Peptides against a protein of PDB entry 4BOS. Designs and how they scored, part 143

Target 1, 163 residues: chain A of PDB entry 4BOS
Amino acid sequence: PVLTRTVVPADNSCLFTSVYYVVEGGVLNPACAPEMRRLIAQIVASDPDFYSEAILGKTNQEYCDWIKRDDTWGGAIEISILSKFYQCEICVVDTQTVRIDRFGEDAGYTKRVLLIYDGIHYDPLQRNFPDPDTPPLTIFSSNDDIVLVQALELADEARRRRQ
Target 2, 163 residues: chain A of PDB entry 4BOS as posed
Amino acid sequence: PVLTRTVVPADNSALFTSVYYVVEGGVLNPACAPEMRRLIAQIVASDPDFYSEAILGKTNQEYCDWIKRDDTWGGAIEISILSKFYQCEICVVDTQTVRIDRFGEDAGYTKRVLLIYDGIHYDPLQRNFPDPDTPPLTIFSSNDDIVLVQALELADEARRRRQ

## One batch from the design tools (peptide; made by RFdiffusion4, then SolubleMPNN)

Design b1_p29_2_s2 (from b1_p29_2, 19 letters changed)
Fold by OpenDDE base, seed 5:
Parts: C-alpha cells; sequence; structure tokens
Structure b1_p29_2_s2 (fold): chain B 163 residues (1-163), chain A 29 residues (1-29)
C-alpha cells in the first residue's frame, strides 16, 4: 500500500472538497462546497455564545455570512468544526514545514483522515493498494501512526519537488 | 430525503454547539 494524493481543483473551496473526499471514502465532488459551507455556518450560528468574536475574529453573524460566500477560504476553524461534526481526527501535513497539524487529536475519535497542505491549497490523501479491484482507503484508524509517517514522507518528497 | 438529511444535520449541529471546543481554542493559540 502506498499513500498518495488526489489533486482537487485549485479553487477557494479546496479544503471542503478535500474533506468531503476523505470522509466519504474517496468521492470527488467539487460541487460539495456550498453545502459544507452551510453546514459550518449552521453549527456556528447554533451557539453564538461559544462561537464568539474572540474565536471567529468577527461577529457570529458576520462569520456565517462570510463562510457561506463562494470566494472565502476555510482554515483551522472550519477544520476543527468539521472534525467534530464527522467525529474524526483530521491530520493536515504541511509541505512547507513537513509537519502534521492534528485536529481533534484529544477527542478520542477512532478514525482519522489526512490532508496535504502547501500554504494555499489542500488536497486529500489516500492509501492505494496494488490490487486494482481494491478501492483506495481514506479513513484510517486513529491508532495508525504509520500513515502519519507516510504522510510526512510524502510531504517531504513534495517539498523537494517544490510541489 | 434531502429534507430529512437537512433536519438531521441541524440536530447534530445544535448538539455539537453545546460542547466546548477546547481543541479549537488551542489550535488557534
Amino acid sequence: as target 1 above (163 residues)
Amino acid sequence: SAAEEEEERRKRARELAKELEEELKEELE
């Protein structure tokens, strides 16, 4: 088995496309972003006391309107929310630093998914198998630390290739 | 149906919001 990346469109919704891909078991749907943006806004709007300006950097309502736009980019806040919603750890390997940022690592989730990030673009990661009839794996055990090592290796290779 | 799925998402969203997201706060530090 080899860990590989699936290149998703380089648009303002690459994070959402990538997350959707991994949590749905390898379904590439570039049109998923509007619904995911709405989902995040829905969660944030449901608790304005917790999702305060201190957390969001803007008022709750302003954030909800902002994230639902088709030209705004998701980040750590959105990843954290999606991690909780899907009840899985989201691991983001950064090709610039060759480090992994883990979201939901202390939540006790049994599942983890992986993204690769270059500072401006997110792509999903998957494990391919030599058997062509075996579909790629995108959801891993939270105890599978080997996949994290593989992700770091992949990121390091990407850095060396400046990709 | 789409309506049923949306309702379920709303329920999960409300429940999720009740939880303190300490990870989120820590990740933004």
Scores: peptide ipSAE 0.022, ipTM 0.514, DockQ to the pose 0.024
Fold by OpenDDE base, seed 4:
Structure b1_p29_2_s2 (fold): chain B 163 residues (1-163), chain A 29 residues (1-29)
Amino acid sequence: as target 1 above (163 residues)
Amino acid sequence: SAAEEEEERRKRARELAKELEEELKEELE
């Protein structure tokens, strides 16, 4: 496939690092996670009635304290919040199932970004170009279904390598 | 197994996230 995987550090903040990478056009910033965690906590704390225990799996305050820790993993809830914050569709291709989870697909965003997930780690996806003067593309049109196919192909290849 | 538990966790998270996404549109837009 044309899409390529950029391996980010295998730490508990790989989701945040990966999201930041793609939404910023390919910027690897290892220091981005604390601020992103704080951002999520601030959003969640702002509406305890909406962000209930039923949604969070814990009390609003407990979640906020939890997500701000440097050693806690982000997941689907955080992706949903970040999708809304950055006003883009976040597509996660899973190498275990070779399926794509789309977050924000019905929000009307014009842009989409892609992550690859293997069950324990998130990495960002990008499209590289032969011309070295053309920087890699991480932000795609939300109408670009070809990139989704390419992501599935990449995931399928990754799965085959493990089999 | 751990893998099964993780899959179930992800499934639940995705379901909750979908519900959250529908409601977040009004708050963040």
Scores: peptide ipSAE 0.020, ipTM 0.467, DockQ to the pose 0.028
Fold by OpenDDE base, seed 2:
Structure b1_p29_2_s2 (fold): chain B 163 residues (1-163), chain A 29 residues (1-29)
Amino acid sequence: as target 1 above (163 residues)
Amino acid sequence: SAAEEEEERRKRARELAKELEEELKEELE
């Protein structure tokens, strides 16, 4: 496939680094995590009725304190929140199952971004072009279903390499 | 361990993701 993977640091903030990379058009900034964590905490704290304990698995305040730590991992809850915040579909291709989890798929967003996930680590995906003067693309049309097929092919290849 | 706790959180997050997405969709409608 033409999609490629950019390996981000294998730290506790790989999700945030990966999301930041794709939504900012291919900017690798491992130092973005503290701000991303605070952003999520601020969003959650702003509406404790919506972001309830039933959704968070802990009280609103406990979650906010927890997510702001530098050693806690982001997951599906944070992806869903970030999808809403950035107004884009976030597609996560899982190399263990070779399936795509789509967040924000029915929200009417015009844009989608892609991550690859191996059960522990998140990395961003981008499309490279033959023209060296054309920068890689990280933000795709929500109508571009070909990129989803390419992501599945990439995930399947990654799974085979682990076998 | 901390790693085990994170794994359990991830599993719970995946399980709750459908509910969260539904709630978020309703808010956006």
Scores: peptide ipSAE 0.024, ipTM 0.545, DockQ to the pose 0.032
Fold by OpenDDE base, seed 3:
Structure b1_p29_2_s2 (fold): chain B 163 residues (1-163), chain A 29 residues (1-29)
Amino acid sequence: as target 1 above (163 residues)
Amino acid sequence: SAAEEEEERRKRARELAKELEEELKEELE
């Protein structure tokens, strides 16, 4: 079993495409971004007391309008929201620092998914199996620490290649 | 520029990530 990277389009919505890929079990859908953006906006709008300007860096309404644009990028705030929505831990391995940022790690989720981040672009990670009849795995147990080690190794290799 | 603004936004988001995670944790409890 080897952890591998699936390259998604390098557009403004790579985060959403990557998250959708891993939480849906390996479905590549570059057209998912508009709905994902709307989902984020709906969640934020539903609780303006929690999703305050202190968190968003702008008013609740301004954020909702902003995130629904097709040219704005997702980040830590959106990952945290998506982690909560999909009830899974989202682990982002950074190739520049070879560190893993874990979102939802203390929420008690039984599942985790992994993304790789190079400072600009997000890609999904998956575990490939030697048996060609066994489909790649994108959803892991939150107790599977081996996959985290594999992610770090993959990130370190990517860093050496300036990727 | 738009790129600079986006970079600043990303930096701010990461700086607030830990705080946000703690708040979300409390909300889920």
Scores: peptide ipSAE 0.020, ipTM 0.480, DockQ to the pose 0.032

Design b1_p29_2_s3 (from b1_p29_2, 17 letters changed)
Fold by OpenDDE base, seed 4:
Structure b1_p29_2_s3 (fold): chain B 163 residues (1-163), chain A 29 residues (1-29)
Amino acid sequence: as target 1 above (163 residues)
Amino acid sequence: SREEELRRERERARRLAKELQAERERELE
């Protein structure tokens, strides 16, 4: 099995497309972003005490309006929220530093998904199998450290090739 | 810049992570 990336459109919603891809088991849906943005806004709006200005960097209402725009980029805060929503770790391997940022690692989730990030763009990662009858895997055990090593190797290779 | 925004996002994410951890700890008690 080999860990590979699926290149998603380099638009303002690459994070959402990537997350949707991995949490849905490898479904590429570039049109998923508006719904996911609204989902995040709904989650944030539902708990203004938790999702405070201190967490969001802006007022709860301002954030909700901001994230629902089609031209705003998702980032670490949105990953954290999505991790909580989907009840899984979201591991982002950074090709610039060849390091993995793990979101939700303290929540005790049993599953993890992986993204690759180059400082601008997010792509989803998947494990491909030699057997043509076995579809790629995008959801891994949170105990699967091998996939993290593979992600680091993939990121390192990407860095060497400068993406 | 994107770099500055990334830094800010990471900081916010760390704060959120701490809150989630605190919540988890409360649930375990």
Scores: peptide ipSAE 0.026, ipTM 0.563, DockQ to the pose 0.024
Fold by OpenDDE base, seed 1:
Structure b1_p29_2_s3 (fold): chain B 163 residues (1-163), chain A 29 residues (1-29)
Amino acid sequence: as target 1 above (163 residues)
Amino acid sequence: SREEELRRERERARRLAKELQAERERELE
């Protein structure tokens, strides 16, 4: 078993495409972003007390309008919301630092998914199996620390290649 | 459909999202 990345389009919706890919078991759907953006906006709008300007860096309404645009990038707040929505830990391995940021790690989820991040672009990660007839795995046990080690190795290699 | 699934789960997601966004908060620090 080898952990590999699937390169998704390098557009402003790469985060959403990547998350969708892993949580749906390896389905690449570049058209998923608009609905995911709307979902996040609705969640944020539903609780202006929590999602304050201090958290968002802009007013609640401004953020909602902003995230629904097709040319704005998602980040940590969006990942956190999506982690809760999909009820899974989202692990982001950063190729710049060779570290893993874990979102939802304290929520008690039994599942985890992995993304690779280079400071700008997100890609989904998957486990490929030696048997070509066995489809890649994108949803892992939250206790599977081996996949985290593999992700770190992948990130380290990416850093060395500067890609 | 996926859209229907999202619609059904939105309310649950909103409740869950009210929990502290620790990772985001740390990012803002």
Scores: peptide ipSAE 0.024, ipTM 0.537, DockQ to the pose 0.026
Fold by OpenDDE base, seed 2:
Formats: structure tokens, C-alpha cells, sequence
Structure b1_p29_2_s3 (fold): chain B 163 residues (1-163), chain A 29 residues (1-29)
């Protein structure tokens, strides 16, 4: 496949590690999770009217306390928040269904990043170039439909390996 | 107006967030 997967630690913070990796241009830092959890909590706390209990499934304060724990897992809500914060589309290719879930697709962002998801674990995706001296690309144009096809191919291959 | 557009965008975001939360809850069951 054209896209490649960087395996991050299978810990409770894999989503944050993966997002950090792609938005920072390919920087693997598993220690970024606490800061990103605080970032999410800060964003949520800043607008309790928008981030209501109806959206969060718990009170604003309860969510903030929950997400800052080191043993809670991020999901779709956190991806949506991070998409808004980084002003980029976050595309998650699901290896179980071989489908891409797009977050922020209607926001008019010019950039997109890609994650691969197996139902419990997130990993970042990157594009490698033939020239080994050219660093991998993790941030793509939102007009780059080829990368989405490549992501689906990668997910399909991953699914086949599990079968 | 821009104000109306922003309000509509926020409403769409709220609906999306609710759907995402519901999906998360189903995943945890």
C-alpha cells in the first residue's frame, strides 16, 4: 500500500498519541496524552452551553474530570473536538467495516489527517515517498481523494490479515 | 447573514455531537 501505519502503544491514550502524530507532521510522542486530555477538557469547559450534558452524556464538569483521567479512552466526541481545534478534517478508516468516518468534512477545512481504527485501537497513517530523504507526509489536502482510496486499501489489507 | 450562518453551523455541530455520543454509548454496551 501507498499509505503506511505507524503502530503506537496499545494503551488507553492511543487516540491522542495518533492525533498528535499526524497533526505534528509525524512526531511520535506517547507522553503527549496528559496534555491533550487537558486541552480537550479546557475546550469543553470553555463552552458549557455548547458542550452540554445532552452532547457529553454527563455534566460538563464530570466530562472534564473523566477525560483527564489517564485510564479513559478517547472516541468520536474527542475526535470531533480535536478536528475543530486543529482546523482539519480527521478521517478514520475502520478496518472492521472498511469504511471511512470523516470528522469535520463539512467545516470547509483545507487539510485532512488520517487514522486507522480496529474497533478499540487507533494508529496514525502516513504517506512515504520513494526518496528516503523525503520525510513522510501526514497532512493532506482535503481535495486529495486518492489518499482516501489508499486508506481503504490499507484497511482492506488489514482486514484480510485478520481473516 | 454571517450570524445566521454561524448559528446554523453550531446547530449542525450539536446534532452531530449528539449522534457521536449515542454511537459511543452503543460501543460501550
Amino acid sequence: as target 1 above (163 residues)
Amino acid sequence: SREEELRRERERARRLAKELQAERERELE
Scores: peptide ipSAE 0.029, ipTM 0.552, DockQ to the pose 0.026; fails the geometry check
Fold by OpenDDE base, seed 3:
Formats: sequence, structure tokens, C-alpha cells
Structure b1_p29_2_s3 (fold): chain B 163 residues (1-163), chain A 29 residues (1-29)
Amino acid sequence: as target 1 above (163 residues)
Amino acid sequence: SREEELRRERERARRLAKELQAERERELE
């Protein structure tokens, strides 16, 4: 089994496309971004007490309007929200530092998904199997540390290519 | 409880997502 990267469009919605890919089991849908943005906005609007200005950096309503724009970039806040929604740990391997940032690590989720991040762009990661008839895996056990090691190796290679 | 709130939150969000996707599919036809 080899961990590989699926390159999604380098647009302002790469995070949403990448998350959608991994949580849906490897479905690449570049048109999913508007739906994902509205999904996040709906979640935020549903709990104004939790998703406060202190967390969002803006009022609840302002954030909802902002995230639904087609030109705003998702980040750590959105990853955290999506982690809660999908009830999975989202692990982001950073090619700049060759480290993994884990979102939802303290929530007790049994599954994790992986993204690769270069400082501006997100791509999803998947495990390919030798058997061509076996579909790639995008959802892993939260106890699968091997996939994290493979992600670090992939990030290290990516870093070398950019230098 | 927080768990119940999250359940309600996810349910509302899923319904919205499905509706939006359905509308998008119709627009592309």
C-alpha cells in the first residue's frame, strides 16, 4: 500500500474539495465548494453561543456571509468545524515544516483523514493498494500511525521538489 | 447536551446540503 496525493484544482476552494474527497471515500468533485461553504455556514449559524466572535474573529452572521463567498479561503477554523461535522480527525501534513497538524485529536474519534498542505494549497491523500480492483482508502483508523509516517515521507519529498 | 446539539446541527446541515445539490443538478440539466 502506498500513500498518494490527488491534485485538486488550485482555486480558493481547495480545502473544501480536499475534505469532500477524503470524507466521501475518494470522490473528486470540484463543484462541491459552494455546498461545503453553505454547510459550514449552517453549522456555525446553528450554534451562535459556541461559534462566538471570540472563535470566529467576526460575528456569527458576518462569518456565515464571509465563508459563503466564492473567493474566501478555508483554514484551521473551517477544518475544525468539518472535523466536528464528519466526526473524524483531520490530519494536515505540512510540506513546509514536515509536520502533521491534527484537528479533532482530543475528540475521541475512531477515524481520521489526511490532507497535504504547502502553505496555501490543500490536496487530499489516499492509500492505493496493489490490487487494481481494490479502491483507494481515504478514511483510516485513528490508531493507524503508519499512515502518518507515510504522510510525513510524502511531505518531505514534496518539500524537496519545491526547493 | 453538546452531543444532542451536534446531532441537530449535522442533521440540519445535511438536509441543506442535499437540497442545494439537488438544485445544482437541476440547473445543469
Scores: peptide ipSAE 0.018, ipTM 0.449, DockQ to the pose 0.027

Design b1_p29_2_s4 (from b1_p29_2, 18 letters changed)
Fold by OpenDDE base, seed 3:
Structure b1_p29_2_s4 (fold): chain B 163 residues (1-163), chain A 29 residues (1-29)
Amino acid sequence: as target 1 above (163 residues)
Amino acid sequence: DRARRLEEERRRARELARELQRELEEELR
């Protein structure tokens, strides 16, 4: 079994597409972004006292309008929210530093999913099996440290290619 | 069907927002 990268479109919604891919078991649906953006906006709008300007960098309403645009990028806040929504740890392996940023690591989730990040673009990661009839795995045990090692190796290789 | 799913997601979103708020505030302490 090897960890592989599925390249999603390099549009402004790559984070949403990538998250959707891994949490849905390997479904590539670039059209998922608008509804995921609306979901994020709804969550943020639900708690304006917490999601303040200090947290968002803009007013709650301004953020909601901003994130629903088709040309704005998701980041750490969105990943954190999606981690909670899907009840899974989201691990982002960064090819620039060859490190893994973990979101939801203290929430007690039993599952984790993996993304690869190059400083701008997000792609989903999946485990492919030698048996071609066995579908790729995108949802892993939160205790599976082997997949994290494989992600680091993949990121290191990606960094070398980019340099 | 789509409308019903959207409403369910919005309902869940409201609940999740409150939970996330508590968790994030605790991490900041």
Scores: peptide ipSAE 0.022, ipTM 0.553, DockQ to the pose 0.022
Fold by OpenDDE base, seed 1:
Structure b1_p29_2_s4 (fold): chain B 163 residues (1-163), chain A 29 residues (1-29)
Amino acid sequence: as target 1 above (163 residues)
Amino acid sequence: DRARRLEEERRRARELARELQRELEEELR
């Protein structure tokens, strides 16, 4: 079994495409972004007391309008919200630092998914099996620390290629 | 130049989200 990346389009919505891929079990759908943007806006709008200007850096309404634009980039705020929504830990391995940023690590989730990030672009990660009839795995146990080691190895190799 | 601007935007997003991440973890704990 080998951890690999699936390259998604380098458009403004790579984060949403990548998250959708891993949480849906390996479904590549570049058209998912508009609905995911609306989902995030709906969640934020539903609790203006929690999603305050202090957290968002802008008013609740301004954020909702901003995130629904087709040219705005998702980031850590959106990952945190999506982690909560899908009830899973989202682990982002950064190829610039060869570190893993973990979202939802203290929430007690039993599942984790993995993304790889190079500073501007997100891609999803999956585990491929030697048997071609066994589909790739995108949802892992939160106790599977081997997959985190494999993700770090991928990030380190990616960094070396850029040197 | 475009890449650097995007990297800066991503960095700002991560920094801004630190408070949200802590709040979410505390709420779900």
Scores: peptide ipSAE 0.031, ipTM 0.613, DockQ to the pose 0.032; fails the geometry check
Fold by OpenDDE base, seed 5:
Structure b1_p29_2_s4 (fold): chain B 163 residues (1-163), chain A 29 residues (1-29)
Amino acid sequence: as target 1 above (163 residues)
Amino acid sequence: DRARRLEEERRRARELARELQRELEEELR
């Protein structure tokens, strides 16, 4: 089994496309972003006391309007919200630093998914199997530390290619 | 159905929202 990268379109919604891919078991749907943006906005709007300006960097309403635009980029806030929504740890391996940022690490989720990030673009990660009839795996056990090592190896290789 | 599942997931997301504050403080610095 080898961990591999699936390149998604380099549009403003690569984070949403990537998250959707991994949490849905390997479904590539570049048109999923509008619904995911609305989902995030709905969650944020439902709790203005928690999702305050201090957290969002803007008012609750301003954020909701902003995130629903098709040209705004998701980041750590959106990843954290999506981690909670899908009840899984989202691990982001950064090719610039060759480290993994873990969202939802302390929530006690039994599952994790992985993204690769280069400072601008997000892509999903999947485990491919030698048997062509076995579909790739995108949802891993939260106890599977081998997949994290494999993700770091991919990030390190990506960094070396850019140097 | 999908609608029910989504509502349940949204409920869980709100209940676990406290973790967001910690994660943002650590990851956005």
Scores: peptide ipSAE 0.026, ipTM 0.569, DockQ to the pose 0.025
Fold by OpenDDE base, seed 2:
Structure b1_p29_2_s4 (fold): chain B 163 residues (1-163), chain A 29 residues (1-29)
Amino acid sequence: as target 1 above (163 residues)
Amino acid sequence: DRARRLEEERRRARELARELQRELEEELR
């Protein structure tokens, strides 16, 4: 497939780095994580009635303190929040199951971005063009189902290679 | 004004929280 993987640092902030990469059109900035963590914490803190211990697995305040640490990992809740914040569908292709988990699929967004996930690490996906002078595309139409097929193919290949 | 910016950010955060709540409720159905 023409869809390719950009390997980001295997630090605890790979999710945030990957999301930032795709929503900013292919900008690799590992230093973005602290600010994105603070953003998540702010959103969670804004509605303690909804973001309860039942949802977070810890108190609202404990979660906010936890997510702002530089050694904690983001997950589905963080992806959901970021999807809504950036007003785009975030599609995560899982190499373990070769499935796509779609966040924001029913929100009516016109844009989608793609990540690849191996069970612990997130990387961003991009479409490369034959012309090397044409910059890669990281933001796709929400109607572009071809990119989802390409993502599945990429994930299947990754699974076979154990990488 | 810092106070105004903070209030606006909090407002946006609350709106996002409401949207997330609706989505999560639908996923549980």
Scores: peptide ipSAE 0.030, ipTM 0.589, DockQ to the pose 0.023

Design b1_p29_3_s1 (from b1_p29_3, 10 letters changed)
Fold by OpenDDE base, seed 1:
Structure b1_p29_3_s1 (fold): chain B 163 residues (1-163), chain A 29 residues (1-29)
Amino acid sequence: as target 1 above (163 residues)
Amino acid sequence: AIRNPPVLSDEEAEAKLAADEAAFAARLA
């Protein structure tokens, strides 16, 4: 596949680094995590009715404190929040199941970004072009289903390679 | 470190929200 994986550090903040990478057009910045964690906490705190203990598994305040730690892992809650914040569909291809889980698919966003997930670690995906003068693409049309097929192919290959 | 909820599709996320809300409501009743 033309879609390729950029390996980001496994420093407990791989989700945040990966999202930042794709929404910023391919900028690797692991230092983005603290501010993104703070952003999550701010959004969670702003809507305690939606982000209830039933959703969070802990009180709203406890979750906000927890997600701001540098050693806690983001998941579906963070992806859904970041999808809304960046106004884009976030598609996560899982190498363990060779499935794509889509966030924001019903929101009417015109853009989609892709992550690859192995059950523990997140990495960003990008499309490379044969022309070396054409920069890699990380933001796709939400109507581009070819990239989803390519993501599945990449995930299947990764699974065979135990990645 | 403990991880928060795994990746879910929009459909699965909405189903979880509905189930959690129902469970929470039942707990408060």
Scores: peptide ipSAE 0.032, ipTM 0.555, DockQ to the pose 0.022
Fold by OpenDDE base, seed 3:
Formats: structure tokens, C-alpha cells, sequence
Structure b1_p29_3_s1 (fold): chain B 163 residues (1-163), chain A 29 residues (1-29)
């Protein structure tokens, strides 16, 4: 089994496309972004006391309008929200630092998904199997630390290639 | 590095959820 990267469109919604891909078991659908942006905005709007200006960097309403734009980039805030929504640990391996940022690591989730990040673009990661009839795996056990090692190896290789 | 800071920690989130749930239950009582 080999951990591989699926390149999604380099549009402003690559984070949402990548998250959707891994949590849905390998479904590539760039058209999911508007709905995911709306979902995040709805969650944020539902609790203005929790999602304060201090957290968002702007007012709750301003953030909701901002994140629903098709040209704004998601980041740690959105990943954290999506981790909670999908009830899974989201691990982001950074090719610039060869480090993994874990979201939801203390929530007790049994599932883990992985993204690769180069400082600008997000892509999803999947495990391919030797048997061509066995579909790739995108949802791992939260106890599967081997996949984290493989992700670091991918990131290190990408860094050597300046990717 | 990941863009923008993360939301509140899981610990803070759990505390907030517990408080909200208690408040909600109180309104229905």
C-alpha cells in the first residue's frame, strides 16, 4: 500500500474540495465548495458568542459573508470547524516544514483523514493498494500512525523537489 | 504554516458545548 496525492484544481476552494474528497471516501467534486462554505458560515452564525471577532479576525457577520465568497481561502479555522462537523481528525502535512498539524486530536475521534499543504494549495491524500480492484482508502483509523509516517515521507520528498 | 489561527481548543469547545447544552435544557425545563 502506498500513500498518494490526488491533485485537485488550484482554485480558491482547494481546501474544501480536498476535505470533501477524503471524508466522502474519495469523491472528487470541486462543485462542493459553495455548499461547504455555506455550511461553515451557518455553523459560525449559529454561535456568535463562541465564534467571536477575536477568533475570526472580523465580526461574525463579516466572516460569514467573507467565507461564502468564491475567492476567499480557507485555513485553520475552517479545518477545525470541518473536523468537528465530520467528527474526524484532520491531519495536514506541510511540505515546507515537513510537519503535521493535527486538528481534533484530543476529541477522541476514531477516524483520521489527511491533507497535504504547500503553503498555498491543499490536496487530499489516499492509500492505494496493490490489488487494482481494491479502492483507495481515505479514512484511516486514528490509531494508524503508519499513515502519518508515510505522509511525512511524501512531504519530505515534495520539499526536496520544492513542492 | 496553516493559514489563520485555529478555532478554540477541543477543551474550550467542550466547555462551551456543555454550557450551551445546560442552558438549552434549562430553557426547556
Amino acid sequence: as target 1 above (163 residues)
Amino acid sequence: AIRNPPVLSDEEAEAKLAADEAAFAARLA
Scores: peptide ipSAE 0.035, ipTM 0.541, DockQ to the pose 0.016
Fold by OpenDDE base, seed 5:
Structure b1_p29_3_s1 (fold): chain B 163 residues (1-163), chain A 29 residues (1-29)
Amino acid sequence: as target 1 above (163 residues)
Amino acid sequence: AIRNPPVLSDEEAEAKLAADEAAFAARLA
């Protein structure tokens, strides 16, 4: 089994496309972004006490309007929300630093998904198998630390190649 | 580093799991 990167479009919505890819078991659908942006806005709007201006950096309403734009970038706030919504740990390996940022690591989720990030662009990660009849895996056990090692190796290689 | 800081901690996330879990279940239906 080999961990590989699937390159998604760099269309300002790569984070959403990447998350959708891994949580749906390997479905590439760039058209998912508007719905996912709306989902995040709905969650934020539903709890203005928690998603305060202090957390969002802008008013709750301003954030909701902003994140629904097709040209705004998601980040850690959105990843945190999506981790909770999909009830899975989201691990982001950074090629610039060769570090993994884990979201939802203390929530007790049994599932883990992985993204690779280069400072600008997000891509999803998947495990491919030698058997061509076995589909790639995007949802891992939260106990599978081998996949994290593989992700770090992949990121380190990308860094050496300035990727 | 990931765009915008990780504002939501695991502890904060856990406090909202019940509501999010319900929303997730509803979306799957």
Scores: peptide ipSAE 0.036, ipTM 0.638, DockQ to the pose 0.021
Fold by OpenDDE base, seed 2:
Structure b1_p29_3_s1 (fold): chain B 163 residues (1-163), chain A 29 residues (1-29)
Amino acid sequence: as target 1 above (163 residues)
Amino acid sequence: AIRNPPVLSDEEAEAKLAADEAAFAARLA
């Protein structure tokens, strides 16, 4: 089995597309972004005490309007929210540093998904199997630390290619 | 390295799990 990267469009919504891809079992649907943005805005709006200005860097309402724009970038805040919503650990391997940032790692989720990040663009990761009839896996056990090692290897290769 | 910090702590995340789980279930239903 090999961990591979599926390249999604390099639009401003690559994070949402990537998350949707992995949590839906490998469905590439860039059109999911508006709905994902709205979902996040709805969650944030529902709890202004928790999603405070201190966390958001702007007022709750401003954030909701901002994240629903088609040209704003999702990041750590959105990943955290999506991790909680989809009840899965989201692991982001960074090709610049060859490090993994884990979101929801202590929440007790049984599932983990993986993204690869280069500082501006997110792509989803999947495990391909030798059996051609076995579809790629995008949702892993949260106990599967081998996939994290594979992600680091993939990121290291990507970094070397940039060197 | 990841843009748009900060990150919600796991403790904070856990505090919101019940609400988010309900929302998730409702969305899928």
Scores: peptide ipSAE 0.031, ipTM 0.629, DockQ to the pose 0.021; fails the geometry check

